# Peptides against a protein of PDB entry 5FRP: the designs that were tried, part 42

Target 1, 225 residues: chain A of PDB entry 5FRP
Amino acid sequence: VEWTESIPQIIATREDISKELNQALAKTFIDSDPRVRRTSVMIFNKVPVTEIWKNITNKAIYTSLLHLAREKHKEVRELCINTMAKFYSNSLNEIERTYQNKEIWEIIDTIPSTLYNLYYINDLNINEQVDSVIFEYLLPFEPDNDKRVHRLLTVLSHFDKKAFTSFFAFNARQIKISFAISKYIDFSKFLNNQESMSSSQGPIVMNKYNQTLQWLASGLSDSTK

## One batch from the design tools (peptide; aimed at target 1 N122 N127 A169 W215)

Design b2_p23_3_s4 (made by RFdiffusion4, then SolubleMPNN; from b2_p23_3, 14 letters changed)
Fold by OpenDDE base, seed 1:
Structure b2_p23_3_s4 (fold): chain B 225 residues (1-225), chain A 23 residues (1-23)
Amino acid sequence: as target 1 above (225 residues)
Amino acid sequence: SDDFFKELEKWDKKLEEFEKELE
């Protein structure tokens, strides 16, 4: 753990990391101790993306990072999902595609597919996290239509069949959630009006309001776990 | 997996029913 914690500083100060150091770092991502794996993932959060691409040349490190998205240890998995999504976004924004980094890009370009495939685990906590990182890092808000379309095409260009299926399901779900939230707001406004609440429609709207809340709550993870 | 798609289909049906109830 202590050795791995020193790696961010080494990467930041050295222009070229030795092959031996890259090999040693690759082993930390598959270490039996989850604390070591966690520390290894944190390297991608603590070191600028440009320095990572420059100094981490062992493709096994990137492959191992992606593999940790299905990690048994909850904390490591959650950290990995956020880290890889952020790293993907930063790479698209800051790293030029060259002949020299082609092999690494081939791995990084699979991150969107890797994330969308996590929906098949059917875990509410994982689903919520994937939803979050999609909106924050993969398909962020972009007012420019051309840039937005270009980003979307980039994300989809390396999808497998399963990722496409989950992508369409995700978007359909978002539309339905938006509709439910809209109805929740409408019902809330109605119930907050004294005249409306006292009308013959009051009890009917109250019932619909409760149903809407139940539906919305069913999609949320258990915060106690 | 086949199980995932089956669950999605169930969820979609549930949502469709929910939308009808909200009309």
Scores: peptide ipSAE 0.023, ipTM 0.489, DockQ to the pose 0.590
OpenDDE base, seeds 2, 3, 4, 5: peptide ipSAE 0.020, 0.021, 0.021, 0.021; ipTM 0.471, 0.501, 0.506, 0.504

Design b2_p23_4 (made by RFdiffusion4)
Pose (drawn by RFdiffusion4):
Structure b2_p23_4 (pose): chain A 225 residues (1-225), chain P 23 residues (1-23)
Amino acid sequence: as target 1 above (225 residues)
Amino acid sequence: EIEEAIKEIYPKEVELEEELEEE
């Protein structure tokens, strides 16, 4: 851990080495101890994306980084998901493509598909996290009308069938959710004024709204929240 | 394929939706 903690500054201060470092971090990314794996992925977080792209070039680093996204260990997996997504975003907003660096890009480009494939594990927390991460770094809410799409295609550019099916299913659910929140408000407004304390639908509509709110809460990690 | 994926990813929502339809 002590050794792994020092790399970001070294990489940030010297290009003298990209050989031994690439040789070592590869082992450091698959070590038995999760602390070192965490401290390893923290590199992609602490040191700027450009210096990562310049200094570390070994194929195994990126594959291990993405590989850990499916890991049992939670603290590593979450930081991994967040990191490789913010990295994917920054790894397009700063670094162009040439004849030589494309060799590794086929990994950076399979990041969204890998991210979308996490939904298939069916974990509430993970689904929530991927949800939060995608719209934070991948498909941002800014800044304009045209580029969102221009990049959306580049995100969709490298998908497997699963990534598409899930990408569309996430969208198919959106309408049904909208049809829920809209009725949720249409039912929640029932308390704007006295419509039915026990009249028209008092004994029935309360237990439609009260039971309907559970449907939306069934997908969240903490439904009681 | 999309319906199967929804059922695999959100099985709890599908169960509750079926229950609400029955009701």

Design b2_p23_4_s1 (made by RFdiffusion4, then SolubleMPNN; from b2_p23_4, 7 letters changed)
Fold by OpenDDE base, seed 3:
Structure b2_p23_4_s1 (fold): chain B 225 residues (1-225), chain A 23 residues (1-23)
Amino acid sequence: as target 1 above (225 residues)
Amino acid sequence: DIEKAIKEIWPEEVKLEEELKKE
């Protein structure tokens, strides 16, 4: 653990990370101690993306990072999911594709697929997290249409079949959520009007309101678990 | 099938949606 904790500083201060260091770092991602694995993931958060790409050249490290998205340890998994999504976004924004980094890009380009495949685990907490990182990092708001389309195409270009299906399912779900939210707003407005509530439609709308809320809530993880 | 995937990934949401559509 102590050794792993020193790695960010080493990467930040030294431009010549040895092959041996990379090999040692690779081992930390598969360490039996979740604290070690966590610390390893944190390297990608603490070190600038440009320095990571420059100094971490062992592809096994990146592969191992992606594997931790399915980690049994919740904290490590959650950290990994956020980290890899952010790292992907930062890489797209800051790292040029070159012949030298091609092998690493081949791995990094699978991050979107890796994330979208997490939906098949059917865990509400994971789903929420994936939803969040998609909007924050993978497909962030971009007012420039060309940039937005380019990002979308980049994200999709390395999808496997399951990821594509998940992607379309996700989008369909978003449309449904949008509809539900719209209805929630409408019902809320109705219920906020005393005259409307006193009408024959009052109880009906109240019921629909509750159903809508329940539907919206069903997609949320239990924060107590 | 996208619908199948939705049911697989978000089964609880689908169930509630179906209930909302019946009214």
Scores: peptide ipSAE 0.239, ipTM 0.769, DockQ to the pose 0.845
OpenDDE base, seeds 1, 2, 4, 5: peptide ipSAE 0.030, 0.239, 0.235, 0.238; ipTM 0.543, 0.769, 0.763, 0.769

Design b2_p23_4_s2 (made by RFdiffusion4, then SolubleMPNN; from b2_p23_4, 7 letters changed)
Fold by OpenDDE base, seed 3:
Structure b2_p23_4_s2 (fold): chain B 225 residues (1-225), chain A 23 residues (1-23)
Amino acid sequence: as target 1 above (225 residues)
Amino acid sequence: DIEEALKKIWPKEVELEKELKEL
């Protein structure tokens, strides 16, 4: 643990991280202690993306990072999912594709597929997290159409069949959510009007309001678990 | 199939979808 905690500082201060250090770091991602694994993931969050790409050259480290997305330890898994999504986004924005980093990019380019495949675990908490990182990191809001399309194509370019399917399912779901939110707003406006509530439609709209809320909540994880 | 994926990933939402369409 202590050694792993020192790695961010080492990466920040040393331009030449030895092969041996990379090998040692790779082992920390598969350590039996979840604290060690957590600390290892945090390296990708604490160190600038440019420094990570420069100094972490062992392919196994990146592969192991992606594997932790399915970690049984909840905290490590959650951290990993956020970290890899952010790292992917930062890499796309800041790292040029070169011959030297091609092998690492081959791994990093699978991050979107890895994330979209997490939907099949059938865990609402994981689903919510994947939803979040998609909007925050994978496909963030981009007002420039060309940039948005380019980003989308980049994200999709390395999807497996399952990831494509979950992607389309996600998008279909978003349309439904948008519709439900629109209805929720309409019903809320109606219910906020005393004259409307006193009308014959009052009870009907109240029922529809509740149904809409129930549907919207159905995809949310229990905060207590 | 997208519909199968929806059912697998968000089964409760799919179950309640019929009610949503009636809104």
Scores: peptide ipSAE 0.496, ipTM 0.904, DockQ to the pose 0.713
OpenDDE base, seeds 1, 2, 4, 5: peptide ipSAE 0.495, 0.495, 0.491, 0.489; ipTM 0.907, 0.903, 0.906, 0.906

Design b2_p23_4_s4 (made by RFdiffusion4, then SolubleMPNN; from b2_p23_4, 9 letters changed)
Fold by OpenDDE base, seed 2:
Structure b2_p23_4_s4 (fold): chain B 225 residues (1-225), chain A 23 residues (1-23)
Amino acid sequence: as target 1 above (225 residues)
Amino acid sequence: DIEEELKRIFPEEVKLEEELEKL
């Protein structure tokens, strides 16, 4: 643990990280102690993306990072999912594609597929986290149409078949959520009108309102877990 | 089929959505 905690400082201060250091770091990502794995993932959060690409040359480190998205240890998994999504976004924004870094990009370009494939685990906590990182890092709001389309095409261009299917399912779900929210707003407006509430439709709309709330809540993970 | 996959990966949400569409 202590050794791994020193790595961010080493990467930030040294121009050339030895092959031996890369090999040692690769081992920490597969360590049996979740604290060691957590600390290793944190390197990607503490070190600038440009320095990571420059100094972390062992492909096994990137592959191991992606593998931790399916980690059984909740804290490590959650950290990994956020880290890899952010790292992907930062890499797209800051790292040029060259012949020298091609092999690392081949791994990094699979991050969107890796994330969208997590929906097949059918875990509400994972689903919520994947939803979050999609909107924050993979497909963030972009007012520039050309940039938005370019980002979308970049994300989709490396999808496997399962990720594409998951992507379309996700979008279909978002449309349904939007519809439910619209209904919630309409019913709320109706119920806030005293005359409407006193009408024969009052009880009917109240029931619809409650059903809409239940549906919206069903997509949320238990915050206590 | 997108709808089949939607039901597979988001089963709880889809189940309640079918009820909401009837409202």
Scores: peptide ipSAE 0.233, ipTM 0.769, DockQ to the pose 0.695
OpenDDE base, seeds 1, 3, 4, 5: peptide ipSAE 0.219, 0.233, 0.232, 0.220; ipTM 0.764, 0.772, 0.771, 0.764

Design b2_p23_5 (made by RFdiffusion4)
Pose (drawn by RFdiffusion4):
Structure b2_p23_5 (pose): chain A 225 residues (1-225), chain P 23 residues (1-23)
Amino acid sequence: as target 1 above (225 residues)
Amino acid sequence: FEIPEETLNELFNEYVEFFEELF
């Protein structure tokens, strides 16, 4: 851990080495101890994306980084998901393509598909995290009308069938959710004024809204929240 | 308003299976 903690500054201060470091971090990314794996993925977080793209070039680093996204260990997996997504965003907003660096891009480009494939594991927390992460770094809410799409296509550019089916299913669920929140408000407004304390639908509508709110809460990690 | 019997995750998996059958 002590050794792994020093790399970001070294990489940030010297290009003298890209050989031994690439040789070492590969082992550091698959070590048995999760502390070192975390401290390893923290490199992609602490040192700027450009210096990563310049200094570390070994194929195994990126594959291990993305590989850990499916890991049992939680603290590593979450930081991994967040990191490789923020990295994917920054890895397009700063670094162009040439004849030689494309060799590793096929990994950076399969990041969204890998991210979308996490939904298939069916974990509430992970689904929530991927949800949060995608709209934070991948498909941002800014800044304009045209580029969102221009990049949306680039995100969609490297998908497997699963990534597409899940990309669309996420969208198919959006309408059904909208049809829910709209009715949720349409039912929640029932308390604006006295419509039926026990009249028209008092004994029945309360237990439609009260039971309907559970349907939206069934997909969240903490439904009691 | 009829309340769906399926959870959001079950519905999502059903949609995924449906789209996979199309492909």

Design b2_p23_5_s1 (made by RFdiffusion4, then SolubleMPNN; from b2_p23_5, 12 letters changed)
Fold by OpenDDE base, seed 2:
Structure b2_p23_5_s1 (fold): chain B 225 residues (1-225), chain A 23 residues (1-23)
Amino acid sequence: as target 1 above (225 residues)
Amino acid sequence: FEIPKETPLEEFNKLVEEYLKKL
């Protein structure tokens, strides 16, 4: 743990990280202690993306980072999912594709597929987190149409068949959720009108309101867990 | 507007299954 905690400072101060240091760091990502794995993942959050790409040259580190997305330890898994999504986005924005870094890019380009494949675990908490990182890091809101399309094409260009399937299902679900929210708002407006509430439609709309609310709530993870 | 009987997750899983059958 203590050794791994020193790595961000070393990477920030030293231009040439030795092969030996990379090999030692690779071992910490697969350590049996979840605290060591957690600290290892945190390197990607504490060190600028440009310095990571420059100094972390061992492919096994990146492969191990992606593997931790399926970690049994909840805290490590959640940290890993957020970290890899953010790292992907930062890499797209800040790292040029070169011949020298192509092998690392081949791994990093699989991050979108890795994340979308997590939907097949069928865990509500994981699904919520994947939803979150998609909107925050993979496909953020972009008002520029050309940039938005370019980002989308980049994300999709390395999808496997399963990731593509989950992508379409995700989008279809989002449309349904959006529609349900719109109806919830409409029902709420109706019920806030006293004349409407006193009408023959009042009880019917109240029932639809409650059903819509229950449906929307059922898609949310328990924040207490 | 008919309120979906299935939860958003159940609908997602159903959609995934449907798309997988088409692949």
Scores: peptide ipSAE 0.027, ipTM 0.569, DockQ to the pose 0.819
OpenDDE base, seeds 1, 3, 4, 5: peptide ipSAE 0.026, 0.028, 0.026, 0.026; ipTM 0.568, 0.581, 0.573, 0.574; seed 3 fails the geometry check

Design b2_p23_5_s2 (made by RFdiffusion4, then SolubleMPNN; from b2_p23_5, 11 letters changed)
Fold by OpenDDE base, seed 1:
Structure b2_p23_5_s2 (fold): chain B 225 residues (1-225), chain A 23 residues (1-23)
Amino acid sequence: as target 1 above (225 residues)
Amino acid sequence: VEIPKKTPLEEFNEIVEKLEKEF
């Protein structure tokens, strides 16, 4: 019975420590020294995503992280872009959407738009980095068609108008190629099965296969010119 | 004795150390 009375005090102490920690971290993300900001961003790389979501409850920290993607200091900006993309991907894979974390998810769901909006800066190094993190973390190659479509729809569902425009201009081609490759693999598997080829679907699949090959060949030839 | 105000970096390091101990 006596140890149960200490639990509220321990919880209260943990809440107080957590509050102080969140307040202090919120200040370090906006510190004038780039080294302090860099070290603040590194927390999201050093701590598991599940522990970040559990212990970092101040919304201002997540908002500040996203703002650093446009900061002047190159090293901090580059670190932030990689960190936020990875954190988004890990969050989608490992964090459930609950009533309690809804407000943080509303911020995290803006990461794709935040990244795609960086293309409007018109900086080649930023564009290359954004391309890299999109294909590594946001829209990774997924052989499962359903998983790939679900991820794409999740990313697109929170786009602002500028992000949509940027997506269609720069990355829609690569996504189409990825889908076409997946269909090519499926058709190749079907064509290698003699029983499937002898079915009424055989000629239909063969026609779709040929169309896919022609589309892929045309798309690849245009990228090499 | 004015306790020297911790530099922002010192405050940060203390926060990181606390976080690392809680995890």
Scores: peptide ipSAE 0.030, ipTM 0.580, DockQ to the pose 0.009
OpenDDE base, seeds 2, 3, 4, 5: peptide ipSAE 0.028, 0.024, 0.000, 0.026; ipTM 0.571, 0.568, 0.267, 0.578

Design b2_p23_5_s3 (made by RFdiffusion4, then SolubleMPNN; from b2_p23_5, 12 letters changed)
Fold by OpenDDE base, seed 4:
Order: structure tokens, then C-alpha cells, then sequence
Structure b2_p23_5_s3 (fold): chain B 225 residues (1-225), chain A 23 residues (1-23)
């Protein structure tokens, strides 16, 4: 743990880390202690993306990071999912594709597929987290149409079949959720109008409001678990 | 407007299965 905690500072201060240090770091990602694995993942959060790409040249580290997305330890898994999604986005924004970094990019380009494949675990908490990182890091809101399309094409270009199926299902789900939210808003507005509530439609809309709210809530993970 | 019978998760899983057959 303590050694791994020192790595961010070492990476930040050194222009190049030795092969031995890379090998030692690679071992920390597969350490039996979840705290060591957690600390290892945190390196990607504490060190600028440019410095990570410069100093971490062992592809096994990146591969191991991706594997931690399916980690049994909840905290490590959750941290890893957020970290790898953020790292992917930052890499797309800040790292040029070169011949020298091609092998690392081949791994990093699989992050979207890796994340979308987590939907096959059929865990509501994991699904919610994947949803979150998709909106925050993979396919963030981009008002520029060309940039948005380019990002989308980049993300999709490395999808496996399972990732594509999840992607299309996700989009279809989002349309339905969006429509339900729209109806929730409409019903809320109706219920806030005293004249409308006193009408024959009042009880009907109240029922629809409750049903809509229940349906929306059923898609949310239990925050207590 | 009627609320879907399936939860968002159930619907998502069914959609995924549907797309698995199409792709």
C-alpha cells in the first residue's frame, strides 16, 4: 500500500519510470489486498493523463485496469469503472495517436466495449454506474454536432457485438425513460393546478402520476445497498 | 399514456435480447 501510494509522486517527478517500476506497478493491480488494487487505480486519477501515457508503458497495467471493472470488491470495481471511463475521455482529448503508443491505444480503445459489456452482469448498481459514466465520460453532452458525431463514431468503432446490443438497448431505454419523465412533468403541472385537480380528470391524472413515478423509481438502484 | 408493464431494467434486458438476435 505505502509503496503504491508513492507512485503518483514518482510519476509526476520523473520523466521516465524504469521497466522494473512498471513491472512492480503491474503486480499491484493483481495484488490480493483490495487496498493495494484501489491505490493502484487511484494512480490514474492522481496523475495527469499525459504523464500516465508517458511513464506507464507496460500494457499489462492498462489491461489489468480494465479487468478490475469486473472486480468482486465493490469499492475497487466502482472506482475502476469511473477511473477507466474518465481516463478514456481524457486520453481522447489529450493524447495523440502515434506509432509509439499504438499498443496502448489498442487497449484503451476497448474501454467503451468493456464498460457496455458490464450490462451483461445484470446488476442494477453496476448498470447505474455504467449509465453514469456513459453520460459523463464516454458520450458526454457536446453541443457541437461534428464533435459529438466524431466521439460517437470513435466509441462505436471498437465495439464488440455484445457492446452494440447493449448500446442499442440503452438508447431505446433512454427514449422510454425520457418520455416517462416528460409525462411525469406534465402530470406534475396538471396536479399543481387547482382547477385541473377539481376536474373529473384529477383522480385519473393522479393515478397516472403515481404509476409513472413508481416506474421511474423502479429503474433506480437502492442507495442503501 | 400508459406506463410500461415492464420495469426499465426488464425492458432493457428484453431489448438487449432482441438486439442480440438482430445483430
Amino acid sequence: as target 1 above (225 residues)
Amino acid sequence: FEVPKLTPLEEFNELRKKFEKLL
Scores: peptide ipSAE 0.370, ipTM 0.889, DockQ to the pose 0.859
OpenDDE base, seeds 1, 2, 3, 5: peptide ipSAE 0.339, 0.339, 0.359, 0.371; ipTM 0.879, 0.880, 0.886, 0.890; seeds 2, 3, 5 fail the geometry check

Design b2_p23_5_s4 (made by RFdiffusion4, then SolubleMPNN; from b2_p23_5, 15 letters changed)
Fold by OpenDDE base, seed 3:
Structure b2_p23_5_s4 (fold): chain B 225 residues (1-225), chain A 23 residues (1-23)
Amino acid sequence: as target 1 above (225 residues)
Amino acid sequence: VDIPKKTPLEEFKELVEEELKKL
């Protein structure tokens, strides 16, 4: 009976240590020294995503991370852009949405919009980096069409109007091509399976395959015009 | 001597401290 009474104190002590750590970490993100800010961002790269979500509960830290994407120091900014994109992808893959983490997810769900809004700075180096992180982390190549569609819908679901405009201007065409290529590969695999060609579904799949080829051909011709 | 398994919080603290020491 007595050991059960010590559990709340142990939990409280752990909460106190966690609060102190969060407060200290929050200060490092706004430190005047770029090296301190850089090291703080690196924590999100080196610490497993599950441990970050479990132990970093101060919303100000996540907000500060997102703000560093527009900071003046080039090295810290570039690191932050890569870090937040990777962190977003890892969070989608590994972190479940719960009532307890809802408020942090509300911030994390703005990462795609935050990244696409960087195109409005009209800096060539930033644009190239944003392109890179979108295709590496936000909308990576996924051979499963359903998973890829779900990821795309998740990314788009929290876009502001400006982010939508940037998405359609810069990346929408490439994403469409990637979908068509994936379908083409699936149909090619189906056609190589002799058992599938003898089925009643054979003609239907062939029709879809031809439609995909026509779409690819038209898309390639439009890129050469 | 059962080496007390580090709590997840202790492991996280160590990871944060290791990164902060690189300053």
Scores: peptide ipSAE 0.108, ipTM 0.668, DockQ to the pose 0.011
OpenDDE base, seeds 1, 2, 4, 5: peptide ipSAE 0.070, 0.082, 0.026, 0.104; ipTM 0.620, 0.643, 0.514, 0.672; seed 1 fails the geometry check

Design b2_p23_6 (made by RFdiffusion4)
Pose (drawn by RFdiffusion4):
Structure b2_p23_6 (pose): chain A 225 residues (1-225), chain P 23 residues (1-23)
Amino acid sequence: as target 1 above (225 residues)
Amino acid sequence: EEENLEEELEEEENELEELEEEE
């Protein structure tokens, strides 16, 4: 851990080495101890994306980084998901493509598909995290009308069938959810004024709204929240 | 893994149908 903690500054201060470091971090990224794996992925977080792209070039680093996204260990997995997504975003907003660096890009480009494939594991927390991470770094809410799409295509550019089916299923759910929140408000407004304390639908509509709110809460990690 | 997604979609469809019937 002590050794792994020092790399970001070294990489940030010296290009003298990209050989031994690439040789070592590869082992550091698959160590038995999760602390070092965390401290390893923290590199992609602490040191700027450009210096990463310049200094570390070994194929195994990126594959291990993305590989850990499916790991049992939670603290590593979460930081991994967030990191490789923010990295994917920054790894397009700053670094162009040439004849030589494309060799590793096929990994950076399979990040969204890998991210979308996490939904298939069917974990509430993970689904929530990928949800939160995608719209934060991948498909941002800014800044304009045209580029969102221009990049949306580049995100969709490298998908497997699963990534597409999930990408679309996430969208198919959106309408059904909208049809829910809209009725949720249409039912929640019932308390704007006295419509039916026990009249028209008082004994029935309360237990439609009260039971309907559970449907939206069934997908969240903490439904009781 | 794909079966899990299909199951989720079916459950949601059923529950929405129930809601529609109640309406």

Design b2_p23_6_s2 (made by RFdiffusion4, then SolubleMPNN; from b2_p23_6, 11 letters changed)
Fold by OpenDDE base, seed 5:
Structure b2_p23_6_s2 (fold): chain B 225 residues (1-225), chain A 23 residues (1-23)
Amino acid sequence: as target 1 above (225 residues)
Amino acid sequence: EMEKLKKREEEEKKRLEELEKEL
């Protein structure tokens, strides 16, 4: 733990880290202690993206980071999913594609597929987290149409067939959720009107309201679990 | 995994179609 906690400072102060340090760091991502794995993932959050790309040249580190998205330890997995999504976004914004970094980009470009493939686990907590990081980091709101399209094409260009299927399913679900929320609002407005509630439509709208809530709730994780 | 995703999509589609028919 303590050794891995020192790595962010070493990366921030050195222009280049040794091959041996990269090899030692690669081992920390597969350590039996989840605290060591957590601390290793935190390097990608604490160190500027430019310094990570400059100093971390061992492919095994990036590959191991991506594997932690399927980690059994909840805290490490959740941290890893957020970290890799953020690191992908920061890399697209700040790192140029060069001949020298091509092999690392080949790994980083698989982050979107890695994240969209988590939907196949069929875990509501994982699904919600993947939904969140898609909107925050992968496909954020961008008012510039050219930038938005370029980002979308970049994300899609490295999709495997499974990631494409998940992408279409995700978009279809978002449209359905939006429709259900709109109906929930309409029913809530109707139910808040005493005259409307006293009408023959009152019981019918109450039933539709309850069905809409049940449908929305079935797509959300229990925040208590 | 793919079969589980398809099954969920079908279940979500069915629930939405049921909701839309009652609306």
Scores: peptide ipSAE 0.027, ipTM 0.601, DockQ to the pose 0.880
OpenDDE base, seeds 1, 2, 3, 4: peptide ipSAE 0.022, 0.025, 0.014, 0.026; ipTM 0.566, 0.577, 0.446, 0.592; seed 2 fails the geometry check

Design b2_p23_7 (made by RFdiffusion4)
Pose (drawn by RFdiffusion4):
Structure b2_p23_7 (pose): chain A 225 residues (1-225), chain P 23 residues (1-23)
Amino acid sequence: as target 1 above (225 residues)
Amino acid sequence: ETVEFWEEHTLNELFEEYVETLE
């Protein structure tokens, strides 16, 4: 851990080495101890994306980084998901393509598909995290009308069938959710004024709204929240 | 009918059904 903690500054201060470091971090990314694996992925977080793209070039680093996204260990998996997504966003907003660096890009480009494939594991927390992460770094809410799409295509550019089916299913669920929140408000407004304390639908509509709110809460990690 | 369907199904089951249908 002590050794792994020092790399970001070294990489940030010297290009003298990209050989031994690439040789070492590969082992450091698959060590048995999760502390070192975390301290390893923290590199992609602490040192700027450009210096990563310049200094570390070994194929195994990126594959291990993405590989850990499906790991049992939680603290490593979450930081991994967040990191490789913010990295994917920054890895397009700063670094162009040439004849030689494309060799590794086929990994950076399979990041969104890998991210979308996490939904298939069916974990509330992970689904929530991928949800949060995608709209934070991948498909941002800014800044304009045209580029969102221009990049949306580049995100969609490297998908497997699963990534597409899940990409679309996430969208198919959006309408049903909208049809829910809209009725949720249409039912929640019932308390604006006295419509039926026990009249028209008092004994029935309360237990439609009260039971309807659970349907939206069934997908969240903490439904009781 | 919609409320009965909401009582019988979770969002995760609905998402899985969509994925299966699309496949």

Design b2_p23_7_s1 (made by RFdiffusion4, then SolubleMPNN; from b2_p23_7, 16 letters changed)
Fold by OpenDDE base, seed 3:
Structure b2_p23_7_s1 (fold): chain B 225 residues (1-225), chain A 23 residues (1-23)
Amino acid sequence: as target 1 above (225 residues)
Amino acid sequence: KEIEEMKKNTPLEEFNEIIKKLE
C-alpha cells in the first residue's frame, strides 16, 4: 500500500519510470488487498493523462485496470468505472495516436465496450453509474455536431456485439425515460389544475400519473445497497 | 474477484420489455 501510494509522486518527479516500476505497479493492480487495488486505480486519477501515457507502458497495467470494472469490491469497482471512463475521455482529447502507443490504445479503445458490457450484470447501481459516466465522459454534451458525431463514431468503432446491443438498448431506454418524464410533467400540470381534476378525465390522468411515477421509480437503485 | 454473473437476456430485450409495458 505504501509503495503504491508513492507512485503518483514518482511519476510526477521522474521522467523515466523504469521497466521495474511498471512491473511492480502491474502487481499492485492484482493485489489481494482491495486497498492496494484502490490506490493503484487512483494513480490514473492523480496523475495527468499525458504523464500516465508517457510513464506507464506496461500493457498489463491497463488490462488490469479494465478488469477491475468487474471487481466484487464495490468501492474499487465504482472507482475503476469512473476512472476508466474519465481516462478514456482525457486520452481521446489529449493523446495522439502514434506507433509507439498503439498497443496501449488498442486496450484503451475497449473501454467503451467494457463499460457497456456492464449492463449485462443487470445491477441497478451499476447501471446508474454506467449511465452517469457515459453522459459525463464517453458521450458528453458537445454543441458542435461534427465533433459530437466524431466522438460517437470513435466510441462505437471498437464495440463488440454485446456492447452494440447494450448501446441501442440504452438509447431506447433514454428515449422512453425522456418521454415518461415529459408525461409526468404534463400529468402533474393537469393534476394541479382544479378544473381539470374535476373533469371526467381527472381519475384517468391520476392513474396514468401514478403508473408513470411507479415506472420511473422502478428504474432507480436502492440507495441503501 | 470478478462479477461473473451475467444474465442471459440481452439488455436490449430487457429494455424492450420495459418499453412495451409503458405503451
Scores: peptide ipSAE 0.020, ipTM 0.474, DockQ to the pose 0.051
OpenDDE base, seeds 1, 2, 4, 5: peptide ipSAE 0.018, 0.017, 0.018, 0.019; ipTM 0.471, 0.463, 0.480, 0.467; seed 2 fails the geometry check

